Peptides against a protein of PDB entry 7K3S. Designs and how they scored, part 15

Target 1, 60 residues: chain A of PDB entry 7K3S
Amino acid sequence: MEELSGKPLSYAEKEKLKEKLAFLKKEYSRTLARLQRAKRAEKAKNSKKAIEDGVPQPEA

## One batch from the design tools (peptide; aimed at target 1 L32 K43)

Design b2_p20_6 (made by RFdiffusion4; failed a check: too like the target's own chain)
Pose (drawn by RFdiffusion4):
Structure b2_p20_6 (pose): chain A 60 residues (1-60), chain P 20 residues (1-20)
Amino acid sequence: as target 1 above (60 residues)
Amino acid sequence: EEAAKLKKEYSRTLAELQAE
């Protein structure tokens, strides 16, 4: 399910690697998706296909 | 360094979308 990224890292290094870089990777693809979808749908109502989004965290 | 790269990529892609 998950991917074990960071074998030779100590407690703090691993803590920071998972939590910080995961938050950043999520919000990168997240904000990019919100605005990209809004852009295409507002210019012309097109048939949407696929998005892995599910649980929203009140974001606009 | 990896976090700084990701922040820069994020800010670039957000600025491009806001400009369009």

Design b2_p20_6_s1 (made by RFdiffusion4, then SolubleMPNN; from b2_p20_6, 7 letters changed; failed a check: too like the target's own chain)
Amino acid sequence: EELEELKKEYEEKLAELLAE

Design b2_p20_6_s2 (made by RFdiffusion4, then SolubleMPNN; from b2_p20_6, 6 letters changed; failed a check: too like the target's own chain)
Amino acid sequence: EELAKLKKEYEEKLAKLEAE

Design b2_p20_6_s3 (made by RFdiffusion4, then SolubleMPNN; from b2_p20_6, 9 letters changed; failed a check: too like the target's own chain)
Amino acid sequence: EELAELEKKYKETLAKLKEE

Design b2_p20_6_s4 (made by RFdiffusion4, then SolubleMPNN; from b2_p20_6, 8 letters changed; failed a check: too like the target's own chain)
Amino acid sequence: EELEKLKEEYEKKLAELEKE

Design b2_p20_7_s4 (made by RFdiffusion4, then SolubleMPNN; its pose is not in this set)
Fold by OpenDDE base, seed 2:
Structure b2_p20_7_s4 (fold): chain B 60 residues (1-60), chain A 20 residues (1-20)
Amino acid sequence: as target 1 above (60 residues)
Amino acid sequence: SLEKELEEKKKRLEEELEKF
């Protein structure tokens, strides 16, 4: 494996790296959106349970 | 967990950013 760790990337290598970064950013954003949905669903479940248990909702 | 998967994706993104 040539450690290209010191040579400036060619135009073609930079374009390939940009495509890879765009893909990874998209996959990160998808995972983040899944996590945010999970946290919202958990909060909604906890709020329903607190109403059912007769626990005073913490004032907003 | 989703948090762990998010951190692994972040790490891979950082490793590819260091190649610029």
Scores: peptide ipSAE 0.524, ipTM 0.903, DockQ to the pose 0.203
OpenDDE base, seeds 1, 3, 4, 5: peptide ipSAE 0.518, 0.522, 0.521, 0.521; ipTM 0.903, 0.903, 0.903, 0.904

Design b2_p20_8 (made by RFdiffusion4)
Pose (drawn by RFdiffusion4):
Formats: sequence, structure tokens, C-alpha cells
Structure b2_p20_8 (pose): chain A 60 residues (1-60), chain P 20 residues (1-20)
Amino acid sequence: as target 1 above (60 residues)
Amino acid sequence: VEELEEELEEAEEELEEELE
């Protein structure tokens, strides 16, 4: 399910690698998706296809 | 829509700088 990224990292290095870079990778694709969807739908109501979003964290 | 495009560009720049 998950991917084990970071074998030779100590406790702190691994802690920072998982938590920080995952938060950044999430909010990168997250904010990009919220605004890109709002952009296309507001210019013209088009038939949307797919998005992996599910649980929203009050974001606007 | 134009405001959304500006916010999208700024968010791309800020998050790319934090990833670097």
C-alpha cells in the first residue's frame, strides 16, 4: 500500500523525510487540483472525469 | 478565473521552493 522511501536514514532524518516531504507532496497536488478544477468548471461547465480526493480538510 | 490562475502560479512557486 505505502512505499518504503528512505532505508539508510536515522530516526530524525526518516521522521523529517516522511512527514515533511509527504505534507509538501500532498499540498502540492492538493492546491493545484482545487484551483485547476475550479478554473475549468467556472469558465465552462464541463464533464469532470477523475480525482483521488476524498476526505476534505476545510480548504479554500 | 484570473485570480485563481495567479493563486495557482504562486502556490506552485512556494511549494516547489519548499521541496528544493

Design b2_p20_8_s1 (made by RFdiffusion4, then SolubleMPNN; from b2_p20_8, 8 letters changed)
Fold by OpenDDE base, seed 5:
Structure b2_p20_8_s1 (fold): chain B 60 residues (1-60), chain A 20 residues (1-20)
Amino acid sequence: as target 1 above (60 residues)
Amino acid sequence: VEELEKELEEHKKRLEALLA
């Protein structure tokens, strides 16, 4: 089994990988911020339902 | 929420594949 001794990445290939890594880090950070907002919005919806169910209906 | 968790996990897998 020839070990595919991966040819040393050229300077251009290394720069392309750095660019891809920077892009993915940006997308990760964006998605994480969206997820954190979505989780806060879900908690706020659950808190509103607990307030509406806690209003005693006036005994007629 | 679930869709954003899947997207986040996909970004992690792609990052790991670039660092391996």
Scores: peptide ipSAE 0.409, ipTM 0.874, DockQ to the pose 0.187
OpenDDE base, seeds 1, 2, 3, 4: peptide ipSAE 0.406, 0.407, 0.406, 0.408; ipTM 0.873, 0.874, 0.873, 0.874

Design b2_p20_8_s2 (made by RFdiffusion4, then SolubleMPNN; from b2_p20_8, 7 letters changed)
Fold by OpenDDE base, seed 4:
Structure b2_p20_8_s2 (fold): chain B 60 residues (1-60), chain A 20 residues (1-20)
Amino acid sequence: as target 1 above (60 residues)
Amino acid sequence: VEELEKELERHKKELQEKLE
């Protein structure tokens, strides 16, 4: 149920949403940095295993 | 990790649309 409550947001509600948006942008950037570390760690593990076992593992 | 990225991007868009 998308309650598109078409009520104009008060100034205080807009400021609270700006704070939430700033927090979510920070958590997004943290998540993206985790993904990039995971992808680098996977490539490093696959490179170390390719030296040890000669078989490429598929991406998770 | 990818599902958390999708959820954060959805909530970011929903909050942006309410501020326009």
Scores: peptide ipSAE 0.110, ipTM 0.706, DockQ to the pose 0.075
OpenDDE base, seeds 1, 2, 3, 5: peptide ipSAE 0.104, 0.103, 0.105, 0.100; ipTM 0.703, 0.701, 0.701, 0.698

Design b2_p20_8_s3 (made by RFdiffusion4, then SolubleMPNN; from b2_p20_8, 8 letters changed)
Fold by OpenDDE base, seed 4:
Structure b2_p20_8_s3 (fold): chain B 60 residues (1-60), chain A 20 residues (1-20)
Amino acid sequence: as target 1 above (60 residues)
Amino acid sequence: VEELEEKEKKAKEELQKKLE
C-alpha cells in the first residue's frame, strides 16, 4: 500500500479535510463547554456540602 | 475524549474509502 503521505491532496480532498476539521473543532468546543459546566456544577455541590458541614446546626 | 477520537477515526476511514 503506497504511503498516501507523499501525494499532493486534490482541491476536493483538501476542502473535505477542512470540513471534517471544522466539524471536529465544533464537537470539541461543545464537549469542552459540557465538561466545564459539569465541573462548575460539581464545585458548586462540593462548596454547598462544605458550607453545610461547617455551619453549626442551631441547637434548638 | 474517546468519543472525539472515535469521530476522528471514522472521519479518517470515510476519507480512505473515498480514495479507493
Scores: peptide ipSAE 0.091, ipTM 0.700, DockQ to the pose 0.046
OpenDDE base, seeds 1, 2, 3, 5: peptide ipSAE 0.067, 0.078, 0.077, 0.090; ipTM 0.663, 0.673, 0.674, 0.708

## One batch from the design tools (peptide; aimed at target 1 E19)

Design b2_p21_1 (made by RFdiffusion4)
Pose (drawn by RFdiffusion4):
Structure b2_p21_1 (pose): chain A 60 residues (1-60), chain P 21 residues (1-21)
Amino acid sequence: as target 1 above (60 residues)
Amino acid sequence: EEIEEEVEEKLEEAEEEYEEE
């Protein structure tokens, strides 16, 4: 399910690699998706296809 | 371009919040 990224990292290095870069990767694709979808749907109501979003964390 | 700027600002804020913790 998950991907084991970071074999030779100590406790702190691994802690920072998972938590920081995952939060950044999530919010990168997250904010990009929220605004990109709002942009296309507001200019003209088009038939949406796919998005992996599910649990929202009150974000606008 | 506007969306990229907003994503960059959000990433900076998220980085600062993580460092504060």

Design b2_p21_1_s1 (made by RFdiffusion4, then SolubleMPNN; from b2_p21_1, 10 letters changed)
Fold by OpenDDE base, seed 1:
Structure b2_p21_1_s1 (fold): chain B 60 residues (1-60), chain A 21 residues (1-21)
Amino acid sequence: as target 1 above (60 residues)
Amino acid sequence: DEILKKVEERLKELEEEWEKK
């Protein structure tokens, strides 16, 4: 384990870490919203397929 | 130092939330 016994981070480095954290929080929320949308879309597709396979096509 | 510590704690919480989902 490299001891992060490095020099005290400059004000600029601390602000860069806050910016990175804010970006990661935003990308997490965006990814979670996409995942929830994808799971809902998959359930809706599976329900449509189950209806299509369960309706006897009227023999024309 | 207190700001950096709060950033590291919050990064750790986000990583733990990403591994669980």
Scores: peptide ipSAE 0.079, ipTM 0.641, DockQ to the pose 0.031
OpenDDE base, seeds 2, 3, 4, 5: peptide ipSAE 0.061, 0.068, 0.065, 0.076; ipTM 0.615, 0.626, 0.623, 0.662

Design b2_p21_1_s2 (made by RFdiffusion4, then SolubleMPNN; from b2_p21_1, 8 letters changed)
Fold by OpenDDE base, seed 3:
Structure b2_p21_1_s2 (fold): chain B 60 residues (1-60), chain A 21 residues (1-21)
Amino acid sequence: as target 1 above (60 residues)
Amino acid sequence: KEIEEEVKKRLEELEKEWEEK
């Protein structure tokens, strides 16, 4: 066991780290939602092209 | 202390990188 031999974070330091973590989780969630939207838009474009090319859509 | 300060520093860097975008 490597005892991380540091003084425990104060209550105020812990609350400040929770605020920063909440901010980063929010920005991560926004970025993930953008990525998921982009992937859905790409899949929809590919499906539209497959219809135009007369290729049977893969059944889900 | 060292790991807790490094985690704190890394969170501050990431926060700054997200505010600049």
Scores: peptide ipSAE 0.079, ipTM 0.676, DockQ to the pose 0.160
OpenDDE base, seeds 1, 2, 4, 5: peptide ipSAE 0.077, 0.056, 0.064, 0.077; ipTM 0.672, 0.652, 0.655, 0.662

Design b2_p21_1_s3 (made by RFdiffusion4, then SolubleMPNN; from b2_p21_1, 10 letters changed)
Fold by OpenDDE base, seed 4:
Structure b2_p21_1_s3 (fold): chain B 60 residues (1-60), chain A 21 residues (1-21)
Amino acid sequence: as target 1 above (60 residues)
Amino acid sequence: DEILKKVEERLKELEKEWEEK
């Protein structure tokens, strides 16, 4: 374990890191929402193809 | 200071990687 035995971060340094972490969490959530839309669009395309190909959809 | 600088640099790299997506 690399002991992070550095001087305790100042309040200003901690707030700056919290702002950066909040930005990264926002961009992660944005990317996750894009991925979920892509997955739903892929499922909808696959369901449309399976209906067009006469394959029985598993009834939800 | 050095650990904070390394963390800030890594966060800036991650911010850039997220803006490019």
Scores: peptide ipSAE 0.079, ipTM 0.664, DockQ to the pose 0.159
OpenDDE base, seeds 1, 2, 3, 5: peptide ipSAE 0.069, 0.059, 0.067, 0.075; ipTM 0.652, 0.617, 0.625, 0.661

Design b2_p21_1_s4 (made by RFdiffusion4, then SolubleMPNN; from b2_p21_1, 11 letters changed)
Fold by OpenDDE base, seed 3:
Structure b2_p21_1_s4 (fold): chain B 60 residues (1-60), chain A 21 residues (1-21)
Amino acid sequence: as target 1 above (60 residues)
Amino acid sequence: DEILKKVEERLKKLEEEWEKK
């Protein structure tokens, strides 16, 4: 673990960093939830097409 | 403003160190 060469952050700088990290974690969670919904919607479209084409669904 | 600038400069240095690996 390379020690990051630089001055230690003050208490106020650490609190601002925690605020930025909390915001980034929130945006990451929103993006992940969108991606998971998109993947579920794609699977549901592919399953509807396979039923319409009379092709046996691959069991998961 | 100055505290936020110091945090951003420190984050930028962190990112530059991670891209070099």
Scores: peptide ipSAE 0.089, ipTM 0.641, DockQ to the pose 0.027
OpenDDE base, seeds 1, 2, 4, 5: peptide ipSAE 0.069, 0.063, 0.068, 0.078; ipTM 0.652, 0.620, 0.623, 0.659

Design b2_p21_2_s1 (made by RFdiffusion4, then SolubleMPNN; failed a check: too like the target's own chain; its pose is not in this set)
Amino acid sequence: EEKKREEERKEELEKLKKEKE

Design b2_p21_2_s2 (made by RFdiffusion4, then SolubleMPNN; its pose is not in this set)
Fold by OpenDDE base, seed 1:
Structure b2_p21_2_s2 (fold): chain B 60 residues (1-60), chain A 21 residues (1-21)
Amino acid sequence: as target 1 above (60 residues)
Amino acid sequence: EEEKRKKEKEEEKKKLEEEKE
């Protein structure tokens, strides 16, 4: 383990860290969009079941 | 941009050589 605890990061190391950060932000946004789609699909499934069971859905 | 990418590859190659010594 080279302790990077004293040397300034090279230009290449800084660019590689920026690319990793951009990739992680993209994957975070993709995962968030999947989660939001799953929550909308679950709400739509619960609404369809409550209509089938004759239970008035509380509009919330 | 291409010159920056060439310099980045040269620095990455140099670091990989220093990690093997």
Scores: peptide ipSAE 0.132, ipTM 0.735, DockQ to the pose 0.033
OpenDDE base, seeds 2, 3, 4, 5: peptide ipSAE 0.095, 0.120, 0.099, 0.108; ipTM 0.694, 0.704, 0.698, 0.709

Design b2_p21_2_s3 (made by RFdiffusion4, then SolubleMPNN; its pose is not in this set)
Fold by OpenDDE base, seed 5:
Structure b2_p21_2_s3 (fold): chain B 60 residues (1-60), chain A 21 residues (1-21)
Amino acid sequence: as target 1 above (60 residues)
Amino acid sequence: EEEKRKKEREEEKKKLEELEK
């Protein structure tokens, strides 16, 4: 395992890393919400097509 | 030195804002 033998981070460098981490968490949440919207839209299209094609939805 | 640190923080804030667009 390469020891990350770096100099101790200054207070300013630690705050910078916290801001970057907050940004990455926000972008992750936005991307996840986009993916969930896309999956819901795809399911809605497939359900509409199954009704139009007269295919009974598999009842659970 | 304080003015330099203020400028560096403002430049960092601008870079983070550009990544948010």
Scores: peptide ipSAE 0.144, ipTM 0.728, DockQ to the pose 0.022
OpenDDE base, seeds 1, 2, 3, 4: peptide ipSAE 0.144, 0.136, 0.139, 0.141; ipTM 0.734, 0.733, 0.727, 0.729

Design b2_p21_2_s4 (made by RFdiffusion4, then SolubleMPNN; failed a check: too like the target's own chain; its pose is not in this set)
Amino acid sequence: KKEKEEEEKKKEKEKLKKLLE

Design b2_p21_3_s1 (made by RFdiffusion4, then SolubleMPNN; failed a check: too like the target's own chain; its pose is not in this set)
Amino acid sequence: KKKEEEEKKKLEEKLKEELER

Design b2_p21_4 (made by RFdiffusion4)
Pose (drawn by RFdiffusion4):
Structure b2_p21_4 (pose): chain A 60 residues (1-60), chain P 21 residues (1-21)
Amino acid sequence: as target 1 above (60 residues)
Amino acid sequence: EAAAKAAEKAALAAEAAAKAA
């Protein structure tokens, strides 16, 4: 399911690698997706296809 | 969220103990 990214990292290095870079990767694709979808749908109501989003965290 | 973070820290502590053993 998950991917084991960071073998030779100590406790703190690994803690920071997972938590920080995962938060950043999520919010990168997250904010990009919220605004990109709002942009295309508002200009013209088009047939949407796919998005991996599921649980929203009150974000606007 | 806090429970998930606590479980992650526990898993990392178990990995560090296994590597030290």

Design b2_p21_4_s1 (made by RFdiffusion4, then SolubleMPNN; from b2_p21_4, 17 letters changed)
Fold by OpenDDE base, seed 3:
Structure b2_p21_4_s1 (fold): chain B 60 residues (1-60), chain A 21 residues (1-21)
Amino acid sequence: as target 1 above (60 residues)
Amino acid sequence: EEKEKEERRKELEKEEKERKE
């Protein structure tokens, strides 16, 4: 655990921390959207292969 | 105190630069 320096953050440090949090939230949302797209694309590829191979898809 | 504030400002500026690259 990084030692939370028990000093109160200055106004400038709080604004920089807000900018850091805004960036991390943006990158998290991009990564999550990419992961969800990848999972949908994988399911769609598996579905196409199962249709081509004549294998009944497991109903969800 | 002023040196600690300046070093913390430089560290924050470095981290902002590394996030724009």
Scores: peptide ipSAE 0.171, ipTM 0.747, DockQ to the pose 0.028
OpenDDE base, seeds 1, 2, 4, 5: peptide ipSAE 0.142, 0.149, 0.146, 0.150; ipTM 0.732, 0.735, 0.720, 0.723

Design b2_p21_4_s2 (made by RFdiffusion4, then SolubleMPNN; from b2_p21_4, 16 letters changed)
Fold by OpenDDE base, seed 2:
Structure b2_p21_4_s2 (fold): chain B 60 residues (1-60), chain A 21 residues (1-21)
Amino acid sequence: as target 1 above (60 residues)
Amino acid sequence: EEKKKKEYEEKLKKEEEEKKK
């Protein structure tokens, strides 16, 4: 276990952290886009059911 | 920049070789 000695991060450690941050930002954006797609698909299922059940959609 | 990139890649390779011993 190398001590997290309060030494300034090396160039290599900083670049590794930048790469990790870029990866996490990409995976966050991908997850957010999946969530937004799921919410849109749920709304589209609810609108199809409302058309089948003859209930007038409340205009937003 | 390229010299620092090469130094980084070499250090990363050494760290991976050390973790395999």
Scores: peptide ipSAE 0.181, ipTM 0.673, DockQ to the pose 0.033
OpenDDE base, seeds 1, 3, 4, 5: peptide ipSAE 0.170, 0.151, 0.174, 0.173; ipTM 0.652, 0.635, 0.660, 0.662

Design b2_p21_4_s3 (made by RFdiffusion4, then SolubleMPNN; from b2_p21_4, 19 letters changed)
Fold by OpenDDE base, seed 4:
Structure b2_p21_4_s3 (fold): chain B 60 residues (1-60), chain A 21 residues (1-21)
Amino acid sequence: as target 1 above (60 residues)
Amino acid sequence: KEKERKERREKLKKEEEERKK
């Protein structure tokens, strides 16, 4: 169990946590953008295959 | 703004390195 030491974080510790949070938000956004590109590429592949297979795509 | 954030990060990194000596 990591002791959530109820000690007030120093100014330096708070700034370090803000930087870690900013880094994690950046990496999250990068991963989300990769996932969105992958989903778009998959949808485009499935759409091409369904057109080739003569299956009407549901217009969204 | 970005330069100031970089300089602040470099200061905090030096202080953390000095705490480990």
Scores: peptide ipSAE 0.202, ipTM 0.720, DockQ to the pose 0.036
OpenDDE base, seeds 1, 2, 3, 5: peptide ipSAE 0.172, 0.178, 0.176, 0.172; ipTM 0.722, 0.747, 0.738, 0.750

Design b2_p21_4_s4 (made by RFdiffusion4, then SolubleMPNN; from b2_p21_4, 18 letters changed)
Fold by OpenDDE base, seed 3:
Formats: C-alpha cells, sequence, structure tokens
Structure b2_p21_4_s4 (fold): chain B 60 residues (1-60), chain A 21 residues (1-21)
C-alpha cells in the first residue's frame, strides 16, 4: 500500500495539482476526440467497402 | 492570477513533452 503521506497539502501544492489536473483533462479530451474520430473513420471505411461489395448495410 | 495559471500550465505541458522525447 503506497504510503498516503498524511501531510496536509499547502495552498500552493493544491493549486499546482489543480493545474496538473486541468492539463491532464485537456490531453485526455484531445486523445478521446482523436479516438472517436478514428473509430468514425474506420466505420466509414467499412461502410464504403460493404457498399462496394454489394452487402446490405445493417440498419441501425 | 489567470495569466500566471496559464503560464504554469504551459510550463507543465513543455515539461511533459520533454519527458516523451
Amino acid sequence: as target 1 above (60 residues)
Amino acid sequence: EEEKRKERREKLKEEEEKRLK
């Protein structure tokens, strides 16, 4: 069990952690948007191949 | 205060980008 260093964080340490968290949330959102775009692009490629191969698209 | 917060976020970003190279 990692020792939860039971020292109360200073105001400055809390602000630094809020800044780190804001940065990490931004990078997470960018990565998620990239992943969602990649998944949509893959679905669109598979849909184009299914149309070209005469396979009926599964209706949603 | 918001400007100092922007600068520290940018410095943190640069430090993380340096760790990934």
Scores: peptide ipSAE 0.227, ipTM 0.752, DockQ to the pose 0.029
OpenDDE base, seeds 1, 2, 4, 5: peptide ipSAE 0.222, 0.223, 0.220, 0.220; ipTM 0.748, 0.756, 0.750, 0.755

Design b2_p21_5_s3 (made by RFdiffusion4, then SolubleMPNN; failed a check: too like the target's own chain; its pose is not in this set)
Amino acid sequence: DEKLKELEELKERLEKKKKEE

Design b2_p21_5_s4 (made by RFdiffusion4, then SolubleMPNN; failed a check: too like the target's own chain; its pose is not in this set)
Amino acid sequence: DEKLEELKKLFEELKKKKEEE

Design b2_p21_6 (made by RFdiffusion4)
Pose (drawn by RFdiffusion4):
Structure b2_p21_6 (pose): chain A 60 residues (1-60), chain P 21 residues (1-21)
Amino acid sequence: as target 1 above (60 residues)
Amino acid sequence: EEEEELEEEIEEEKEEEEEEE
């Protein structure tokens, strides 16, 4: 399910690698998706296809 | 300052997950 990224890292290095870079990867694809969808739908109501979003965290 | 703000946001997210559990 998950991917074990970071074998030779100590406790703190691994803690920072998972938590920080995962938050950043999420919010990168997250904010990009929110605004990209809002952009295409508002210019012209088009048939949307796919998005992996599910649980929203009150974000606008 | 940016690194401290990031760490606070991660801590808040963990607290929310703990409350939901």

Design b2_p21_6_s2 (made by RFdiffusion4, then SolubleMPNN; from b2_p21_6, 9 letters changed)
Fold by OpenDDE base, seed 4:
Structure b2_p21_6_s2 (fold): chain B 60 residues (1-60), chain A 21 residues (1-21)
Amino acid sequence: as target 1 above (60 residues)
Amino acid sequence: EEEKKLEEKIEERKKLEEKLK
């Protein structure tokens, strides 16, 4: 991994980094949506288990 | 697992934002 931690980036290098940031923003949004679905599914599984085990659900 | 992947994407983004300053 070249640590370019001090050279001024060319216009072309900056545009390539902006494209990568746009891609990462899209991947972040997809990952966040998967995480939110996973947390909902986990809550639903925990609720089903706690009903099955007769354990009081924590109020929302 | 999905939380760790989210953190990795945030950190990768921060490193690129610092290079664009």
Scores: peptide ipSAE 0.256, ipTM 0.829, DockQ to the pose 0.000
OpenDDE base, seeds 1, 2, 3, 5: peptide ipSAE 0.250, 0.249, 0.252, 0.252; ipTM 0.829, 0.829, 0.828, 0.830

Design b2_p21_6_s3 (made by RFdiffusion4, then SolubleMPNN; from b2_p21_6, 10 letters changed; failed a check: too like the target's own chain)
Amino acid sequence: KEEEELEKKIKELKELKKKLE

Design b2_p21_8_s1 (made by RFdiffusion4, then SolubleMPNN; its pose is not in this set)
Fold by OpenDDE base, seed 3:
Structure b2_p21_8_s1 (fold): chain B 60 residues (1-60), chain A 21 residues (1-21)
Amino acid sequence: as target 1 above (60 residues)
Amino acid sequence: SEKKKELIERELEELKKLEER
């Protein structure tokens, strides 16, 4: 991992990294929106049901 | 998944450090 720290990336390597970064930003935004919806739904359920022990959030 | 969010956050930070070079 240390050898990558000092070499300038080629133009083609930089473009591939930009594409990967754009993809990951999209996946992050999608994941964050799902997590925020899940947390809101959990709070809404916990405010109405002191009675249903653990709806297993799908570990997706 | 919070684990998936954390993995994507780490990979995004590594890619930003590479893009700045």
Scores: peptide ipSAE 0.249, ipTM 0.807, DockQ to the pose 0.113
OpenDDE base, seeds 1, 2, 4, 5: peptide ipSAE 0.236, 0.240, 0.243, 0.235; ipTM 0.809, 0.812, 0.811, 0.809

Design b2_p21_8_s3 (made by RFdiffusion4, then SolubleMPNN; failed a check: too like the target's own chain; its pose is not in this set)
Amino acid sequence: EEEKEEKIKKELEELKKLEEE

## One batch from the design tools (peptide; aimed at target 1 K20 L21)

Design b2_p22_1_s2 (made by RFdiffusion4, then SolubleMPNN; its pose is not in this set)
Fold by OpenDDE base, seed 3:
Structure b2_p22_1_s2 (fold): chain B 60 residues (1-60), chain A 22 residues (1-22)
Amino acid sequence: as target 1 above (60 residues)
Amino acid sequence: SRIEEIRREIEELEKEFKELEK
């Protein structure tokens, strides 16, 4: 375990940390939106197949 | 999962940031 040596980060290090955090929050949102689109597309494919197979769609 | 990796890294940076604001 690298000791997070409790040296007060310089102002510049604190700003770099904020920039990295903002970047990661953006990447999280982008990745989540991609996963949600993939899940919706999969559900839509399965729903089309269920209609084609004459299986009643599970009521929402 | 890539989403879980990003989430862990966010949690670590938010912890570090909170320790620096004390």
Scores: peptide ipSAE 0.404, ipTM 0.861, DockQ to the pose 0.234
OpenDDE base, seeds 1, 2, 4, 5: peptide ipSAE 0.403, 0.401, 0.402, 0.404; ipTM 0.860, 0.860, 0.859, 0.861

Design b2_p22_1_s3 (made by RFdiffusion4, then SolubleMPNN; its pose is not in this set)
Fold by OpenDDE base, seed 4:
Structure b2_p22_1_s3 (fold): chain B 60 residues (1-60), chain A 22 residues (1-22)
Amino acid sequence: as target 1 above (60 residues)
Amino acid sequence: DKIEELKKKIEELEKEFEELEK
């Protein structure tokens, strides 16, 4: 890990860190939304399979 | 877990940014 601890960053370096942080927050939100869609799709597949297999769904 | 990796990297950059605003 580059120890950035202790050097004053220039204005340009601070703006570059803000851009990196904004990018990572966007990638987090995108990845979270994908994970939530995947979990919903998995639950829907498991529900369909359990109906096809005659297995009662656990009540939520 | 990719979500945990992203959370950790966001937290690291937020700490680095706060230290550089002091």
Scores: peptide ipSAE 0.229, ipTM 0.798, DockQ to the pose 0.235
OpenDDE base, seeds 1, 2, 3, 5: peptide ipSAE 0.151, 0.227, 0.229, 0.227; ipTM 0.775, 0.801, 0.799, 0.799

Design b2_p22_1_s4 (made by RFdiffusion4, then SolubleMPNN; its pose is not in this set)
Fold by OpenDDE base, seed 3:
Structure b2_p22_1_s4 (fold): chain B 60 residues (1-60), chain A 22 residues (1-22)
Amino acid sequence: as target 1 above (60 residues)
Amino acid sequence: SRIEELKKEIEELEKEFKEKEE
């Protein structure tokens, strides 16, 4: 168990932590948007193949 | 997964922030 040093964060440490959290939340949102775009592109490719193979698209 | 790593790092920092504000 890393002893989370039970010292209260200084104001400067709290602001640095908030900045790091804001950065990570931004990177998370960018990564999520990329994954969602990839999933949509994969579905669109599969739908195009299903049309080409004469298979009726599964109704959503 | 990179998204899971980011989620975990956010959760750990939010936990540390809460534990040091109380």
Scores: peptide ipSAE 0.419, ipTM 0.860, DockQ to the pose 0.322
OpenDDE base, seeds 1, 2, 4, 5: peptide ipSAE 0.418, 0.419, 0.419, 0.418; ipTM 0.861, 0.863, 0.859, 0.862

Design b2_p22_2_s3 (made by RFdiffusion4, then SolubleMPNN; failed a check: too like the target's own chain; its pose is not in this set)
Amino acid sequence: EEVEKKIAEAKERLEKLKAELE

Design b2_p22_2_s4 (made by RFdiffusion4, then SolubleMPNN; failed a check: too like the target's own chain; its pose is not in this set)
Amino acid sequence: DEVEKKIKEAEEEYQKLKEELE

Design b2_p22_3 (made by RFdiffusion4)
Pose (drawn by RFdiffusion4):
Structure b2_p22_3 (pose): chain A 60 residues (1-60), chain P 22 residues (1-22)
Amino acid sequence: as target 1 above (60 residues)
Amino acid sequence: EEEEEEEFLEEKEEELEEELEE
């Protein structure tokens, strides 16, 4: 399910690698998706296809 | 988009490595 990224990292290095870079990877693809979808749908109501989003965290 | 995401992750891993070396 998950991917074990970071074998030779100590407790703190690994803590920072998972939590920081996962938050940044999420919000990168997250904000990009929110705005990209709003952009295409508002210019012209088009038939949407796919998005892996599910649980929203009050974000606008 | 997938290439931009990979480049973004590589840049951030490099920045984290610099912070850990400090």

